# Peptides against a protein of PDB entry 3MAZ, part 95

Target 1, 99 residues: chain A of PDB entry 3MAZ
Amino acid sequence: VLNPMPACFYTVSRKEATEMLQKNPSLGNMILRPGSDSRNYSITIRQEIDIPRIKHYKVMSVGQNYTIELEKPVTLPNLFSVIDYFVKETRGNLRPFIC
Target 2, 99 residues: chain A of PDB entry 3MAZ as posed
Amino acid sequence: VLNPMPACFYTVSRKEATEMLQKNPSLGNMILRPGSDSRNYSITIRQEIDIPRIKHYKVMSVGQNYTIELEKPVTLPNLFSVIDYFVKETRGNLRPFIA

## One batch from the design tools (peptide; made by RFdiffusion4, then SolubleMPNN)

Design b2_p27_2_s3 (from b2_p27_2, 16 letters changed)
Fold by OpenDDE base, seed 2:
Structure b2_p27_2_s3 (fold): chain B 99 residues (1-99), chain A 27 residues (1-27)
Amino acid sequence: as target 1 above (99 residues)
Amino acid sequence: EEIERLEELLRENYGENFVETELKEEL
């Protein structure tokens, strides 16, 4: 049985995700998408500080968990927790892209 | 591989509202 995916998950490429975030920044600034490998994912974010900046992060499937590739890797039980991590750690700066 | 200091970004955007965390960018 496949569990539902986070609302900000889209079957798009890195480039497409970038375009989505740039086109409608009011809808959110974080997208979860398929990675280059079968069971892996990537997070694409768009943040505006001095200028808009887009970053991509790897979310690796490890066993039954997921590891976000950070300086100090963070392992979480599911993709919803992965999204929650980005939201909480940025105190709301990052918000799931919902369209 | 690039690492971005989240606390620096948050400090720039929210002043004292930051957390010490670094994000590793996908290559």
Scores: peptide ipSAE 0.026, ipTM 0.576, DockQ to the pose 0.171
Fold by OpenDDE base, seed 3:
Structure b2_p27_2_s3 (fold): chain B 99 residues (1-99), chain A 27 residues (1-27)
Amino acid sequence: as target 1 above (99 residues)
Amino acid sequence: EEIERLEELLRENYGENFVETELKEEL
């Protein structure tokens, strides 16, 4: 049985995710979506510092944990922790997209 | 592939009280 998914999880493609974030930036700037492989995921973010920028990151399922593919990889126990990592690390600059 | 340096973002916008990390962009 699957655990509940974060509220910012959507079964959308990379392209659709980009469009969602661009269309309604006031609703948040980060979404979680299915990856290319079954139990893997991707994070899509939209940051607007100087100009709007879209970036994508891999979240790999490893056993019961999840590893964010970074230069210095970060392993966390669940997807909620993954979202929390992005929020806390950016001190709230990134916020889950809620619609 | 492109590496996004989170520490650079934090340094510029939030100060230096952070853990040095670098986000690797998905290929």
Scores: peptide ipSAE 0.024, ipTM 0.556, DockQ to the pose 0.195; fails the geometry check
Fold by OpenDDE base, seed 4:
Structure b2_p27_2_s3 (fold): chain B 99 residues (1-99), chain A 27 residues (1-27)
Amino acid sequence: as target 1 above (99 residues)
Amino acid sequence: EEIERLEELLRENYGENFVETELKEEL
């Protein structure tokens, strides 16, 4: 049983996530997706400045929190906070993909 | 699966033009 998930969460693969973001850029540019056979997740983003650029980030379930795997890891209390972090830290450049 | 670092994105977004130059275009 899953607790409520962020609106931009979709049970899709890395490839499908990329396709979703490419097909409907106006709906947002960030999605949260399940990790491979685990309680972990991944975030896929698509920024379209000069050319379309896609990146992926790993979000690991650690205890009762979530850690974004970075050189300097960022730990947050829930997935909603993870999404909020990406939005705020990019000053709104990243927006959750709402389909 | 290739995992990118947010530090790179943050660096670009804090700039004037929000231009991401270190990313690869996919598909």
Scores: peptide ipSAE 0.035, ipTM 0.572, DockQ to the pose 0.139
Fold by OpenDDE base, seed 5:
Structure b2_p27_2_s3 (fold): chain B 99 residues (1-99), chain A 27 residues (1-27)
Amino acid sequence: as target 1 above (99 residues)
Amino acid sequence: EEIERLEELLRENYGENFVETELKEEL
């Protein structure tokens, strides 16, 4: 039995994710997508502070957990927690993209 | 692919008023 994925997960490329976020910024600014390696993921965000900017983060599968590739890596038990981390730490600035 | 740091993003948004959460590994 497969576990559900976060609502902002889409099987899209880096380019497609960028286009999605640019086209409909009102739907959210964060997408989870497949990474280049099996069982790994990437997060694409679009922030509009001064001008719109796109950034990407790597989420690596480590055992049963996931590690966000940061200056100080953060390891969490599941992808839902990963999404929650991005939302919480940015005080709601980042919101999952919901089509 | 190029990877950005969340710490940088947070610093850009909140400046000196931002305090990063110290999160440790959860099992």
Scores: peptide ipSAE 0.030, ipTM 0.622, DockQ to the pose 0.095; fails the geometry check

Design b2_p27_2_s4 (from b2_p27_2, 13 letters changed)
Fold by OpenDDE base, seed 4:
Structure b2_p27_2_s4 (fold): chain B 99 residues (1-99), chain A 27 residues (1-27)
Amino acid sequence: as target 1 above (99 residues)
Amino acid sequence: KELEEIKKKLEEVMGENFVETEMKEME
């Protein structure tokens, strides 16, 4: 039995995630999706500062925690915290995609 | 140049840890 996932989690591919964010930007600009490996995930964002830009971040399952693959990796206890990190660190610029 | 200016804006919005540098993207 899988524990509840963040609301912005969708079982979609990289391509599908990109299309979702592009099609309905008013619903949010960040999604969580399955990674290529089991128990790993990816976060796809659509930032619009100068022009729209799509980025994909690796979220690795390490033990019972999750590590965001950044220049300075960040390890968090659950996926909800991962989403929270993206929201808070960007001061609300990133918002979970909710549909 | 232009790339550096964009990087500057990204850093201001995203923070240093999220700027597009040598970070690897995930499939």
Scores: peptide ipSAE 0.097, ipTM 0.696, DockQ to the pose 0.476
Fold by OpenDDE base, seed 2:
Structure b2_p27_2_s4 (fold): chain B 99 residues (1-99), chain A 27 residues (1-27)
Amino acid sequence: as target 1 above (99 residues)
Amino acid sequence: KELEEIKKKLEEVMGENFVETEMKEME
């Protein structure tokens, strides 16, 4: 039995994700996408505070959890929590891209 | 005020705590 994926999950490449966020910023600024390795994923965000900035984060499947690859890694129990982390950490500035 | 706080949090996520690494990408 598979749990549903976050609404901002899309089977797209890094390039496609970047284009999606650039073309439709009103729909959100964060997408979750598949990584090249099994159950790993990537988060792509587009922030526009001073200038547009695209960042890509690795979300590694570790056991039954997921670790966001940061200088200080953050481990969470599921992908929904991963999305929630980015939303809460930025106090809502980051929002899942909903097409 | 709130904007400044948000910017600070974003900097934590996108700045000093962010690690840029080479990644394999799907076509």
Scores: peptide ipSAE 0.077, ipTM 0.625, DockQ to the pose 0.112
Fold by OpenDDE base, seed 1:
Structure b2_p27_2_s4 (fold): chain B 99 residues (1-99), chain A 27 residues (1-27)
Amino acid sequence: as target 1 above (99 residues)
Amino acid sequence: KELEEIKKKLEEVMGENFVETEMKEME
């Protein structure tokens, strides 16, 4: 049984995700998308603190969990927790892109 | 300010395992 995906998940490329975030910043600034491999994902964010910056993070499937590729990797039980991590760590600065 | 604290925290926690690009203006 496949669990539902987070609302900010879109089957888009890196380029398309960037365009989505640029065109509609009021809808959110974080997108989850497919990675290069079927079981992996990527997070694209557009954070505007000083100037708009685009960042991409790898989210690798490890067993039944997911690891965010960070300097200090973070492993979480599901993709919802991955999204939650980004939201909480930025105190709500990052918000899932909902269109 | 809070945003600066967030920025510093993000840079510290997220590290360098990412691709960063300065956002281009909408064409």
Scores: peptide ipSAE 0.110, ipTM 0.631, DockQ to the pose 0.115
Fold by OpenDDE base, seed 5:
Structure b2_p27_2_s4 (fold): chain B 99 residues (1-99), chain A 27 residues (1-27)
Amino acid sequence: as target 1 above (99 residues)
Amino acid sequence: KELEEIKKKLEEVMGENFVETEMKEME
């Protein structure tokens, strides 16, 4: 059974994701995209507090869960939880990019 | 202030804990 993907998921490259976020910052600043490997994903964000900053995070599929590659890894049950983590931890500063 | 609180949380997620990724670009 295939489950729906988060609204900010787009089948785009790292470069395309960066361009999307730069062109329309009012639509959000976070994109989920396919990783280089079939079962993995990446998160691209564009933060503009002082100066524009682009960052990319690996989201690795581990069993039935997903692990965000950070110095202190965070494991979550699904991709929706991954997006929620970034939103909540930044108190809404990061928002999913919605076209 | 709220801005300081947000910056603190961002630093926790995107600062020292941040790991730069290396991915192949789609062609």
Scores: peptide ipSAE 0.076, ipTM 0.591, DockQ to the pose 0.108

Design b2_p27_3_s3
Fold by OpenDDE base, seed 4:
Structure b2_p27_3_s3 (fold): chain B 99 residues (1-99), chain A 27 residues (1-27)
Amino acid sequence: as target 1 above (99 residues)
Amino acid sequence: EEEEERREEERRKEEEEKRRKEELGLP
């Protein structure tokens, strides 16, 4: 087991994350997952406001912080803050996947 | 001039919000 991680963190691939979100939409629509052989991470979301939309974001470990790769990059102190950012920015539309 | 500058800033913020919504998968 890793250090304390957000509840929506799963050691899954991009494909597996997509399948998890598709199978159980009621459990949430956002997953944090490991990057490829690194201290980086990725976020997979599945929004269903109109039609299902899958997107992936890069979360880069930078020093003691994390940077979300967006048009305007956002740097935060920890992964919990990263998850909180996605929840707040979407006014709760994005919800951590909890099973 | 100050009113035009305010309108330009408002347009910029609206466009930035639109891009953010699109990027995060919101309609």
Scores: peptide ipSAE 0.407, ipTM 0.756, DockQ to the pose 0.803
Fold by OpenDDE base, seed 5:
Structure b2_p27_3_s3 (fold): chain B 99 residues (1-99), chain A 27 residues (1-27)
Amino acid sequence: as target 1 above (99 residues)
Amino acid sequence: EEEEERREEERRKEEEEKRRKEELGLP
């Protein structure tokens, strides 16, 4: 049993996450998903600022924390903080996908 | 010398911000 997870967490593949975001863009544009057979995660986003853009980010479990794999990696204490980081750093452009 | 160092730091920070925006899909 997993501890409480962010509302935008879904047990979906990369492909399924992309399809969810494309099908219902009004519900949000950011999904957290599990890594394949690991305690790691990935974030899939779909932005429509100029043209539709799909991107994926790795979220690596490091000890009791999580590191977002960016050019300058960001380490946070939990997955809720990871989601909050993406929302705040994009000034609300990224929003958790809630269905 | 200190003024040149400050200008170089500002350029570096601006370039870092630009890369961060691109990475997160912002304009």
Scores: peptide ipSAE 0.409, ipTM 0.754, DockQ to the pose 0.858
Fold by OpenDDE base, seed 1:
Structure b2_p27_3_s3 (fold): chain B 99 residues (1-99), chain A 27 residues (1-27)
Amino acid sequence: as target 1 above (99 residues)
Amino acid sequence: EEEEERREEERRKEEEEKRRKEELGLP
């Protein structure tokens, strides 16, 4: 039935997520958080390859699946797969924030 | 013609990968 949330899920605002990632970059650079409304979520990332870059992505609940709002949208069966997508697509550059 | 089509597909895939990397915050 209902699975636990990914370890990088935090009930924080966009601002708080950004601050968390800025304060402790060694703990990871990706946070899953509640969306503005309903059962939707958002991903906040902080890349530090050349310069720090903060980006936010929408994760829309679609039935029992989730769609990541990208130029080419990606639909996945659960939030764990959403996190895995970001990790794999960046070849491990993105890492879930664990504190 | 088949070789040209292959090169066009490779260029398309490379461009799509580049755009995806940029979208995900990679250089």
Scores: peptide ipSAE 0.412, ipTM 0.761, DockQ to the pose 0.697
Fold by OpenDDE base, seed 3:
Structure b2_p27_3_s3 (fold): chain B 99 residues (1-99), chain A 27 residues (1-27)
Amino acid sequence: as target 1 above (99 residues)
Amino acid sequence: EEEEERREEERRKEEEEKRRKEELGLP
């Protein structure tokens, strides 16, 4: 029913996303998921450079764009670009979770 | 003074990169 979404989008909770990333780290370390009771989204990551670190980010729908809630907010035209931002900024350390 | 300004800019950029890495869960 939804328009095409990034491959790492899953209709899962924060907890479920964390468990998915922990269970299969080889499949990626970044999940896009629905926000709580809203049209917004969240991103869950699991970095493993030194030790496993879970973080969550808010992706707010702003008009037809999306804003990643960072110290310096980043606004992008679509969710594909949001995923691309995380991949590029980490030079591929963050990878979309594909199962 | 241009040297001081350059040093401050470099420091600012380094701190910004450090914060960005921290935000994105990088060491």
Scores: peptide ipSAE 0.406, ipTM 0.754, DockQ to the pose 0.764

Design b2_p27_4_s1 (from b2_p27_4, 10 letters changed)
Fold by OpenDDE base, seed 3:
Structure b2_p27_4_s1 (fold): chain B 99 residues (1-99), chain A 27 residues (1-27)
Amino acid sequence: as target 1 above (99 residues)
Amino acid sequence: SEEEEFAIKRAEEILKKNPFEKKVELP
C-alpha cells in the first residue's frame, strides 16, 4: 500500500508533465512523477524567468531516504522534503503544480 | 529583481545536474 504522496505528484509521463506545465503555468511549475518501473521518481520543472526552460531531475530512493541527482547530491528523508527543498532553495520561484 | 537574480543563480548552481549521470529512459 502506497503512503500519501505530495500534492504535486501525478502518474504521468515526461511528455504529459511538460504539457501540463505549459498549458497552465499559473497553477505551478513543478511536478513529481514516477520513474521507470522502480521506487525512483523524477521532477519536471518549467521556469519562465526570461524564457521558458524545462528541466528534469532524478530522485533516487536510497535506503529510507531520497537523493536528488545533482552535481552535489542532496539526500532528504521523504518526498515531501524533496518538494520543500526545491521551493525553499529557490525562494518560491519553483511552486508545486496543483490542479 | 534581486529575487529573480537569486532564483536564476540557485537554478544554475544548486540545481546543477551531474554531467556524468547515465541517461535512462523515463516515462
Scores: peptide ipSAE 0.357, ipTM 0.746, DockQ to the pose 0.033
Fold by OpenDDE base, seed 4:
Structure b2_p27_4_s1 (fold): chain B 99 residues (1-99), chain A 27 residues (1-27)
Amino acid sequence: as target 1 above (99 residues)
Amino acid sequence: SEEEEFAIKRAEEILKKNPFEKKVELP
């Protein structure tokens, strides 16, 4: 039994996530996806600042929390908070991909 | 705009990864 997941969570591969974001950029530019054979996750983003750029980030399950693997790691209590963090800290530059 | 510039800058800052981390294939 899986607890509710963020709306931008999709059971897709890195490649599929990239294709989704490229195909329909109007639907958002950020997705959450499962890590390979683990309780970890990855976030894929597609930003169009100067040119389109695809980037991937690790979200590691640590105890009851999740740590975003950044230069300055950020630990949050759940995946909803992880998504919210990316949205709020970028003031909406990143938006969850909703289809 | 100022808001857009801020958002872009903030995105770059928050998403900065560890430059010394070994390049490992992400899932």
Scores: peptide ipSAE 0.361, ipTM 0.742, DockQ to the pose 0.035
Fold by OpenDDE base, seed 5:
Structure b2_p27_4_s1 (fold): chain B 99 residues (1-99), chain A 27 residues (1-27)
Amino acid sequence: as target 1 above (99 residues)
Amino acid sequence: SEEEEFAIKRAEEILKKNPFEKKVELP
């Protein structure tokens, strides 16, 4: 059974993700994209709290879970939970990019 | 707003990256 990917997932490069977020900030500020390895991913965000800042986070596939590489790593059961974590923990400051 | 202020602070805290740019030790 093929499960769907989060709505903010796009098969784009780091550069393309950055351009997408810069061109249409009203559509959201968070993109999930393929990592360099088949089962790993990266999240690109664009925040404008003070000035526009682009940041990238690694989401590593570990067994059946995913670990977000933060100072204090967070392990979650699926990619939907990963996106949810970023949204909920920031109380909506981060929103999935939906085009 | 209080919500916005919390969101800003939380975003900065929860998304803090490893200052040493080291790969995370995975289980």
Scores: peptide ipSAE 0.347, ipTM 0.751, DockQ to the pose 0.035
Fold by OpenDDE base, seed 1:
Structure b2_p27_4_s1 (fold): chain B 99 residues (1-99), chain A 27 residues (1-27)
Amino acid sequence: as target 1 above (99 residues)
Amino acid sequence: SEEEEFAIKRAEEILKKNPFEKKVELP
Protein backbone atom coordinates (compact mmCIF):
# COMPACT_ATOMS: atom_id res chain seq x y z
CA VAL B 1 0.00 0.00 0.00
CA LEU B 2 1.38 3.36 -1.05
CA ASN B 3 0.82 6.11 1.48
CA PRO B 4 0.31 9.73 0.45
CA MET B 5 3.41 11.92 0.32
CA PRO B 6 3.81 15.36 1.88
CA ALA B 7 2.62 18.21 -0.33
CA CYS B 8 6.17 19.52 -0.63
CA PHE B 9 7.42 16.27 -2.13
CA TYR B 10 8.57 16.53 -5.72
CA THR B 11 10.41 14.03 -7.89
CA VAL B 12 13.21 16.46 -8.64
CA SER B 13 16.99 16.56 -8.42
CA ARG B 14 19.04 18.68 -6.05
CA LYS B 15 19.58 21.20 -8.82
CA GLU B 16 15.93 21.37 -9.79
CA ALA B 17 14.84 21.76 -6.17
CA THR B 18 17.23 24.66 -5.73
CA GLU B 19 15.89 26.34 -8.85
CA MET B 20 12.29 25.88 -7.74
CA LEU B 21 12.94 27.50 -4.38
CA GLN B 22 14.87 30.36 -5.93
CA LYS B 23 12.28 31.08 -8.58
CA ASN B 24 9.25 31.22 -6.30
CA PRO B 25 10.32 31.96 -2.72
CA SER B 26 6.80 33.11 -1.82
CA LEU B 27 5.52 29.55 -2.28
CA GLY B 28 7.67 28.15 0.49
CA ASN B 29 11.29 27.37 1.24
CA MET B 30 11.42 23.62 1.80
CA ILE B 31 11.27 20.70 -0.62
CA LEU B 32 11.35 16.97 -0.01
CA ARG B 33 12.81 14.93 -2.83
CA PRO B 34 13.70 11.32 -3.56
CA GLY B 35 17.05 9.82 -2.77
CA SER B 36 19.22 8.34 -5.46
CA ASP B 37 18.44 4.68 -6.18
CA SER B 38 17.31 4.11 -2.62
CA ARG B 39 14.48 4.29 -0.13
CA ASN B 40 15.98 7.49 1.26
CA TYR B 41 15.06 11.12 0.72
CA SER B 42 16.60 14.57 0.86
CA ILE B 43 15.36 17.92 2.11
CA THR B 44 16.41 21.14 0.43
CA ILE B 45 15.77 24.43 2.18
CA ARG B 46 16.33 28.04 1.17
CA GLN B 47 16.42 30.66 3.88
CA GLU B 48 16.67 34.38 3.30
CA ILE B 49 18.06 36.02 6.41
CA ASP B 50 20.87 38.24 5.26
CA ILE B 51 21.43 36.53 1.95
CA PRO B 52 19.84 33.47 0.36
CA ARG B 53 21.29 30.27 1.75
CA ILE B 54 20.68 26.77 0.43
CA LYS B 55 21.11 23.68 2.57
CA HIS B 56 20.47 19.99 1.95
CA TYR B 57 19.70 17.30 4.48
CA LYS B 58 19.58 13.54 4.25
CA VAL B 59 16.49 11.72 5.44
CA MET B 60 17.43 8.08 5.82
CA SER B 61 14.94 5.26 5.86
CA VAL B 62 15.51 3.11 8.94
CA GLY B 63 13.10 0.25 9.26
CA GLN B 64 9.66 1.83 9.19
CA ASN B 65 10.98 5.17 10.41
CA TYR B 66 13.08 8.01 9.04
CA THR B 67 16.16 9.63 10.51
CA ILE B 68 17.16 13.20 9.70
CA GLU B 69 20.93 13.28 9.40
CA LEU B 70 21.84 16.00 11.87
CA GLU B 71 24.65 16.41 14.35
CA LYS B 72 22.13 15.00 16.77
CA PRO B 73 19.99 12.68 14.61
CA VAL B 74 16.23 12.79 14.89
CA THR B 75 14.11 9.74 14.13
CA LEU B 76 10.47 10.11 13.19
CA PRO B 77 7.68 7.69 12.18
CA ASN B 78 6.87 9.08 8.74
CA LEU B 79 7.70 11.76 6.19
CA PHE B 80 4.84 13.98 7.33
CA SER B 81 6.45 14.05 10.76
CA VAL B 82 9.77 14.91 9.17
CA ILE B 83 8.29 17.94 7.44
CA ASP B 84 6.42 18.89 10.60
CA TYR B 85 9.66 18.74 12.55
CA PHE B 86 11.35 21.27 10.29
CA VAL B 87 8.33 23.57 10.46
CA LYS B 88 7.67 23.40 14.18
CA GLU B 89 11.26 23.55 15.37
CA THR B 90 11.73 26.75 13.39
CA ARG B 91 8.36 28.16 14.47
CA GLY B 92 7.20 28.38 10.90
CA ASN B 93 10.32 29.91 9.43
CA LEU B 94 10.59 26.88 7.21
CA ARG B 95 7.47 26.27 5.15
CA PRO B 96 6.72 23.47 2.69
CA PHE B 97 6.95 24.57 -0.92
CA ILE B 98 3.51 24.39 -2.46
CA CYS B 99 3.11 25.09 -6.17
CA SER A 1 11.09 39.87 15.89
CA GLU A 2 11.88 37.56 18.75
CA GLU A 3 10.19 34.72 16.93
CA GLU A 4 12.29 35.29 13.85
CA GLU A 5 15.45 35.44 15.91
CA PHE A 6 14.50 32.22 17.62
CA ALA A 7 13.75 30.54 14.32
CA ILE A 8 17.10 31.54 12.89
CA LYS A 9 18.96 30.34 15.94
CA ARG A 10 16.97 27.13 15.98
CA ALA A 11 17.76 26.45 12.36
CA GLU A 12 21.44 26.91 13.09
CA GLU A 13 21.47 24.77 16.20
CA ILE A 14 18.83 22.07 15.92
CA LEU A 15 19.25 21.65 12.20
CA LYS A 16 23.02 21.61 12.40
CA LYS A 17 24.40 18.91 10.17
CA ASN A 18 26.98 16.40 11.32
CA PRO A 19 30.31 18.15 10.81
CA PHE A 20 32.04 14.81 10.44
CA GLU A 21 29.67 13.44 7.84
CA LYS A 22 31.30 12.61 4.56
CA LYS A 23 30.03 15.08 2.02
CA VAL A 24 28.42 13.50 -0.99
CA GLU A 25 26.41 14.76 -3.91
CA LEU A 26 22.83 14.48 -2.78
CA PRO A 27 20.31 13.41 -5.41
Scores: peptide ipSAE 0.351, ipTM 0.748, DockQ to the pose 0.035; fails the geometry check

Design b2_p27_4_s2 (from b2_p27_4 with P2K E16K E22K K24V M26L)
Fold by OpenDDE base, seed 2:
Structure b2_p27_4_s2 (fold): chain B 99 residues (1-99), chain A 27 residues (1-27)
Amino acid sequence: as target 1 above (99 residues)
Amino acid sequence: SKEREYAIKKAEEILKKHPFEKPVELP
């Protein structure tokens, strides 16, 4: 049984995610997408602080949790929490891309 | 605003903590 996925999850490639964020910045700036390995994911963000910057984060499935691959890894219980982390950590600067 | 400045700062901190994943293309 599959759990529901966050609304910003799309079955797109790194390139496609980048294009989505660039073409429709008003819809949000964060996409969750499949990683290269099953059960792993990636998060693509587009930040416009000084200049537009695209970043890609690995979200690794570890047991029943997920670890965001950062300099200091963050482990969370589900993908919704992963999205929430990025939103809250940036006080809303990052927002889920919703078509 | 201070809130905006905080958000930008935190976003930048996240960016700095990013180890950059290798490029991945789906089939």
Scores: peptide ipSAE 0.196, ipTM 0.680, DockQ to the pose 0.035
Fold by OpenDDE base, seed 3:
Structure b2_p27_4_s2 (fold): chain B 99 residues (1-99), chain A 27 residues (1-27)
Amino acid sequence: as target 1 above (99 residues)
Amino acid sequence: SKEREYAIKKAEEILKKHPFEKPVELP
């Protein structure tokens, strides 16, 4: 059973993701990428409130769910929900990077 | 607008709640 990946998922490194977001900020400010392990992921975001700031979040595969490593962890059923969480929680401030 | 202000505030709240991931080098 294979499932599709979110549109903002790219097989890129932390550095590459940072460069993508910096180069084309109009295309979005959030990228999902592979983590340290094959079943783990990371999210890179670029906030531009005062000055551009890049931050990275861990998304850990736990059973059939995913947990976003936050002060108060958030567990969701799939990667689409993970992206949706960041978009909805910020009322659209964070948008998936689409190119 | 208040909506935009809220969005920014929520984004900041998410960021405040996070311990940054450790640098990872993909194989």
Scores: peptide ipSAE 0.247, ipTM 0.725, DockQ to the pose 0.036
Fold by OpenDDE base, seed 1:
Structure b2_p27_4_s2 (fold): chain B 99 residues (1-99), chain A 27 residues (1-27)
Amino acid sequence: as target 1 above (99 residues)
Amino acid sequence: SKEREYAIKKAEEILKKHPFEKPVELP
């Protein structure tokens, strides 16, 4: 039985996620989606600092935890913590896309 | 504000990829 997923999780492709974020930026700028592997995930971000920039990040399932593929990898206990990491570390600059 | 400036800087850090890592095209 699968545990509840973060509110910004959508079963969408990379392309679809990009389109969602571009179409409704007021709803948030971060989407969690399935990765290439059934146990892995990807995060798509639309960061608007100077100009809108779309970037994708791997969230790899490792044992019972998840590792965000950053320059300095971060391992967290669940997907909610993964989302919280992006939100808290940016003090809310990144916000989960709530459709 | 100072908080906004910090948030932007932190966001940039998160968005930064490893300089020695080849671009990862995620599915």
Scores: peptide ipSAE 0.236, ipTM 0.708, DockQ to the pose 0.037
Fold by OpenDDE base, seed 5:
Structure b2_p27_4_s2 (fold): chain B 99 residues (1-99), chain A 27 residues (1-27)
Amino acid sequence: as target 1 above (99 residues)
Amino acid sequence: SKEREYAIKKAEEILKKHPFEKPVELP
């Protein structure tokens, strides 16, 4: 059974995600995309604090949950929670890319 | 607005103090 994905999920490569964020920064600065492995994902962000910077984060499927590969890993129950974590912890600095 | 500006400033401070990405190659 297929379940809905977060609105900022796109079946794109790392390169294409970067290009999307660069082209239309007003639409958001965070994309969820497929990882190199079937059940894993990656988050690509573009921040403009001092200069534009692209960063990537691994989101690993672990059992029924997902772990964000940060210095201190964070485990969450679903991909919506993963997106919410990035939004809330940055107090809205990161926003899902919606086209 | 001033409120939005304040929120953005605080968010930037959070990101600087608590960086997310590990300095490693990722897929």
Scores: peptide ipSAE 0.100, ipTM 0.636, DockQ to the pose 0.045; fails the geometry check

Design b2_p27_4_s3 (from b2_p27_4, 8 letters changed)
Fold by OpenDDE base, seed 5:
Parts: C-alpha cells; structure tokens; sequence
Structure b2_p27_4_s3 (fold): chain B 99 residues (1-99), chain A 27 residues (1-27)
C-alpha cells in the first residue's frame, strides 16, 4: 500500500528542482524528489539569507524509517516528518514548495 | 517586515551554531 507523499514532492531531477525554486521563490524553497535509487530521496533547497544558495541533502530509506544525511544524521519515521524537520529546525526559513 | 527579519536572523543563528549540510554536497 502506497501512502500519500508530502505536498512538496515532485518527480523531477536535481536540475529541474533547482529551476523550479529559482523561477518561483514565493511558492516555497524546498523540494523533495526521487533519489538515484528507488527507495531513496533527495531534498533540494534554495535559501536567500545573504545570497541565493542551492543545497541538496540525501534522505536514505532505512528499514521503515528515513535518515537525513547530515553531519549528525537524523532518523525519522516518515517523509512528512522529514519535511517537518527541515521546517521546524530552521524556524520556518525553509518552506515546502507548493504549486 | 519585523517578523521576517527576526526569522532570517534566527535561521542564520541556527545554521551557524548547528551545521546542517555535510561539507560535501550530495547529488
């Protein structure tokens, strides 16, 4: 059974995600997309604190959970929690891209 | 706005104190 995906999930490439975020920054600055492997994902963000900066993060499927590949890895129960983590950790600076 | 300015400052503080992304950017 497939569960719903976060609203900011799009079946796009790294390049396409970057272009989407650059073209419409008012719609959000974070996209969840498929990784190179079937069960893994990537997060692409575009922050404008001082200058525009594009960054990418790996979200690895580990058992029934997901691990964000950070300096200090964070494991969460689902993709919704992954998105929530990015939003809360940055106190709203990162927002899911909704179009 | 003041709210936006505060959020930006707070975000910067968090990112500086707690590095998010690994040094090497991932594909």
Amino acid sequence: as target 1 above (99 residues)
Amino acid sequence: SLEEQYAIEKAREILEKHPFEKPVELP
Scores: peptide ipSAE 0.062, ipTM 0.602, DockQ to the pose 0.044
Fold by OpenDDE base, seed 2:
Structure b2_p27_4_s3 (fold): chain B 99 residues (1-99), chain A 27 residues (1-27)
Amino acid sequence: as target 1 above (99 residues)
Amino acid sequence: SLEEQYAIEKAREILEKHPFEKPVELP
């Protein structure tokens, strides 16, 4: 069965996503959520490296692709690839939040 | 381990690649 959206996608606000990650860190540390604009999204992460840190990244729909708004933007063909990027770039330190 | 160190460094690198997005709170 193919999911139309990544498993870590939730229709939640920034605040709700933060709370989810804080309350259940064992379930993962990365959430994909709707952005304020249609077809745009945000990634919320909670990493515990030295201290817990929450970050929010814009994922902008550009044409048929998605661009992660970073200092050096990364463009990927779909939201699954966006999640994969965060996972692979951190060698598994970031993991999708799965309820 | 070296692997852990690398993962941590990469994770930290991503954290610093961009500031927080503008505050957005959906209903």
Scores: peptide ipSAE 0.078, ipTM 0.616, DockQ to the pose 0.037
Fold by OpenDDE base, seed 1:
Structure b2_p27_4_s3 (fold): chain B 99 residues (1-99), chain A 27 residues (1-27)
Amino acid sequence: as target 1 above (99 residues)
Amino acid sequence: SLEEQYAIEKAREILEKHPFEKPVELP
């Protein structure tokens, strides 16, 4: 059974994700995309605090959970939780890209 | 607001303090 994916998930490359976020910043600033390996993913964000900044994070599949590759790794039960983490941690500054 | 400032600070923390993935293209 295939579970639904977060609305901000797109089967795009790192470059394409960057372009999407740059072209339509009003639609959100965070994209979830496939990683280099089958069960891994990446998060691409575009922040406009002082100047536009792009950054990419690895979301590694670990067992039935996912670990966000941060200085202090964060492990969560599903991809929805991964997105929620970024949203909540930044109190809404990061928002899923919805087009 | 204080909440907004907090959000910005946390966002900046993610951007500046945490590592990011190595260049990878869609498999």
Scores: peptide ipSAE 0.211, ipTM 0.701, DockQ to the pose 0.036
Fold by OpenDDE base, seed 4:
Parts: sequence; C-alpha cells; structure tokens
Structure b2_p27_4_s3 (fold): chain B 99 residues (1-99), chain A 27 residues (1-27)
Amino acid sequence: as target 1 above (99 residues)
Amino acid sequence: SLEEQYAIEKAREILEKHPFEKPVELP
C-alpha cells in the first residue's frame, strides 16, 4: 500500500512516459514513474526551449529520503519535494503532467 | 523578440545548471 503520490506519478514505462509527454504537451512536461528497482523512481521530462528534448533522471530511495542522481546529488525528504525541486529550480519551466 | 530570446536563454541556463548537469540519461 502506497502513501499518496504526486499527481504526476504514473505506473508507466520509460517509453510510455515519453509518448504521454509527446502526445499531450499542454498537460505538462514532467512525469514521475517507477524505477527498475523496488522503491526507486525515475523522472521523465520533455524540455522544450529550442526543440523538444526528452531526458530521464534516477530518483533513489535512500533511507527515509530520496536522492536525485545528478552530478551533484540532491537529497529530499519525499517525492513531493522532488517534484517541487524540479519545478522551482527551473522557475516553472518544468510542470507536472496532469491528466 | 530580444526579450523572448533572453528568457529562453535564461531558461536554458537554469536547466543546464542542475537538472541537466549530468549528461548521461538515466533509467
């Protein structure tokens, strides 16, 4: 039983997430999805500045927190904070995909 | 416009500073 998840969480594959973002870009450009390992997640984004670009990020469950696997890792207390981080750090460029 | 170009470049800069700082795509 999972606790409430961010609204942009979907039980989809990498491929499905990509297709969702491409098909309905007006609904948002960021999806949280299950990772290949238990209790881990991935974030798929469709950044569109010059041309659409798909990127994937690993979010690792570490103890009670979550670490975004970046060059300089970022650790946050919950998945809501992870989503918030992506939104705030891009100053709203990234928005959760809501359908 | 120049204002639009500036905004786009700033957005690119922000995205590259953190979310895109790791060049390798992850699962």
Scores: peptide ipSAE 0.063, ipTM 0.610, DockQ to the pose 0.053

